Peptides against a protein of PDB entry 4N3Y. Designs and how they scored, part 108

Target 1, 83 residues: chain A of PDB entry 4N3Y
Amino acid sequence: ETRDQVKKLQLMLRQANDQLEKTMKDKQELEDFIKQSSEDSSHQISALVLRAQASEILLEELQQGLSQAKRDVQEQMAVLMQS

## One batch from the design tools (peptide; made by RFdiffusion4, then SolubleMPNN)

Design b2_p30_6_s4 (from b2_p30_6, 19 letters changed)
Fold by OpenDDE base, seed 1:
Structure b2_p30_6_s4 (fold): chain B 83 residues (1-83), chain C 83 residues (1-83), chain A 30 residues (1-30)
Amino acid sequence: as target 1 above (83 residues)
Amino acid sequence: as target 1 above (83 residues)
Amino acid sequence: SSLIERIQAEIDQIFEQLQQQLEAARQLLA
């Protein structure tokens, strides 16, 4: 019976090793996923920031242009009224 | 004709004001979107980091448990073989 | 024999608990 118990324990040891290896693999996959996800998120955020900044600059330029146009029209109206 | 020019310029001024107000609104909406998106992304990243860290800790604990179980099995096998 | 049976039962329980925890951990990957 002792021999039978030893054989059983040997099987359990093999099972434990298999589980351990699987767990180690899962851990590595998790680490890889986290790393990749973080890099992807960082790149996405950076791209969005750049796009937003570019849009903001464009809108500011358009606002300046419109404000200037408004002022120009007002000045021309004043000139016409004085004539 | 001067009066006609004044009326035309008044219309252009109203159009400029409308365009300016619209542009100002669009700019504000863009700024709000960027701010909200940045905050959301930051929160998402933080949550993902915490989740990943929790997973890593759990997996490490499991690996330690499995390793200990393996050692325990080996010790029990040795005891059985010596008996 | 009784001692061996108790040891085996303990080992089996350890593996069962670890297996459950491992499965829970894998669900965190999804």
Scores: peptide ipSAE 0.070, ipTM 0.428, DockQ to the pose 0.107
Fold by OpenDDE base, seed 4:
Structure b2_p30_6_s4 (fold): chain B 83 residues (1-83), chain C 83 residues (1-83), chain A 30 residues (1-30)
Amino acid sequence: as target 1 above (83 residues)
Amino acid sequence: as target 1 above (83 residues)
Amino acid sequence: SSLIERIQAEIDQIFEQLQQQLEAARQLLA
C-alpha cells in the first residue's frame, strides 16, 4: 500500500502543480490587464484634462475680446455723442 | 526509501496546495478589484464627459452671444448715426 | 441725447450679461 500511496501522491502532486501553474498564469494575465486598463483610463482622463485646459484658454480669450469690444463700443459711442 | 518518499511527497503536496489556495485567493481579489475599478472608472469618465460637454455648450453660447452682441451694437450704432 | 443714453445702457447690459456667463463658464471648469 505504501507504493500505491506514493503513486497516488505523485499524481495528486502533479495535478496540484498543474492547477497552480494555471492559476498563476491567470493571475499574471489579470495583473497585466489591470495595468493596461489603468493606463488607458489615465490617458483618457488626461485627454479630458487637456480639453478642459483648452476651454479655459478660450474663455480667457473670449473675456479679453469682450472687454476690448466693450471699450471699443464705448469709444465709438463717445465719438457719436461728441459729433 | 519508499516511506521517506511518501513523507516527502505529502509535504510537497501540502505546500503545493497551500500555494494553490493562496494564489486562487489572490486571483479572486484581483478579479474583484478589476470589476470595481472598471465600474469606478466608467462612472468617473462619464461624469467628466458630461462636464466637458456642458462646458463646451457654454463656450459656444458665449461665442454666439459675443457675436450677436457685436452685431447688435453695430446696428444700434447705425441707428444713432441715422438719428 | 436720451436715446443715446438708452442705447449705451443696452450695450452695457449686453456685455454685463456676457461677462456673467463667462464667469459661470470658468466656474464650471474650475
Scores: peptide ipSAE 0.051, ipTM 0.409, DockQ to the pose 0.779
Fold by OpenDDE base, seed 2:
Structure b2_p30_6_s4 (fold): chain B 83 residues (1-83), chain C 83 residues (1-83), chain A 30 residues (1-30)
Amino acid sequence: as target 1 above (83 residues)
Amino acid sequence: as target 1 above (83 residues)
Amino acid sequence: SSLIERIQAEIDQIFEQLQQQLEAARQLLA
């Protein structure tokens, strides 16, 4: 009966709408998660990069200092040997 | 007419299904993006951690070199003082 | 002797400074 078809289609439409609402909600939650995750990762990576760079610079300075110290010691030893 | 209602509901159902398919596709694409983004971030962070560890090792080596240099200087100074 | 002692003191100071810098670097990496 046509009446039965109407009722069946109404039910199917309600079910489709329910699924649509759920899926749209899930999609939005994923978008929000992506945004937050991206920001968190970006900040963490940036911090690590800066820290790594700072450490590298400090290592270079230490190496230079050690080289200079070695030269200074050699010079002082030479002075002592000349005395 | 009931017949008109059936036709209208059929159209609405088709439209709902089309929207559902699109939304589900978009959701899947976001999930794939999240997975890929997470893997990329994980790899990048791991690389930075390893770099930091390498720097730590270099610092330890520098410390050992410095300590040895100090000992060598002290020994040489002792020899000079005995002369 | 006095000269040797002064030079030794200067050398010790240099190494002490370098050690302090090294510790600072380690703290940064920690």
Scores: peptide ipSAE 0.062, ipTM 0.417, DockQ to the pose 0.794
Fold by OpenDDE base, seed 5:
Structure b2_p30_6_s4 (fold): chain B 83 residues (1-83), chain C 83 residues (1-83), chain A 30 residues (1-30)
Amino acid sequence: as target 1 above (83 residues)
Amino acid sequence: as target 1 above (83 residues)
Amino acid sequence: SSLIERIQAEIDQIFEQLQQQLEAARQLLA
């Protein structure tokens, strides 16, 4: 009967609306995930770069200091050998 | 005696050289780590972005399809109600 | 009645296709 058919179609319409809402929610979650992931990665990379730069500067200073110490020792050895 | 002093300085020189080599190695490892970390993060971000874009396009198509289906159902219901 | 049955069949096909597509989309999201 027509009445039963109408009720079936109404049920299908409700199901379609539910699926649409669910899809819209999934889309939003996807967008949020991408945004959050990108921001987190960007912050992490920036922090690592800054940390590495600071460490590199310190290591360069240590290398210079050790090179100077080596030269100083060599000079003192030369003085002793000449005595 | 001078001989003992020379031997002490030679030991100090060897120690300085060892420290210098170690520091140089540490610096290189730091640089390698930064480079690798940045490359890995960049690749990961790029992959995630592309994946998200593909998903977004598909979801948009689904949303459009569901909207059209809803309209079609409504139209069919109207036809039934008018019969 | 025949017309209604045809319409219902078409609607059922639309929903089936959309549901399959929706599942595929969720797999990409996951």
Scores: peptide ipSAE 0.073, ipTM 0.429, DockQ to the pose 0.173

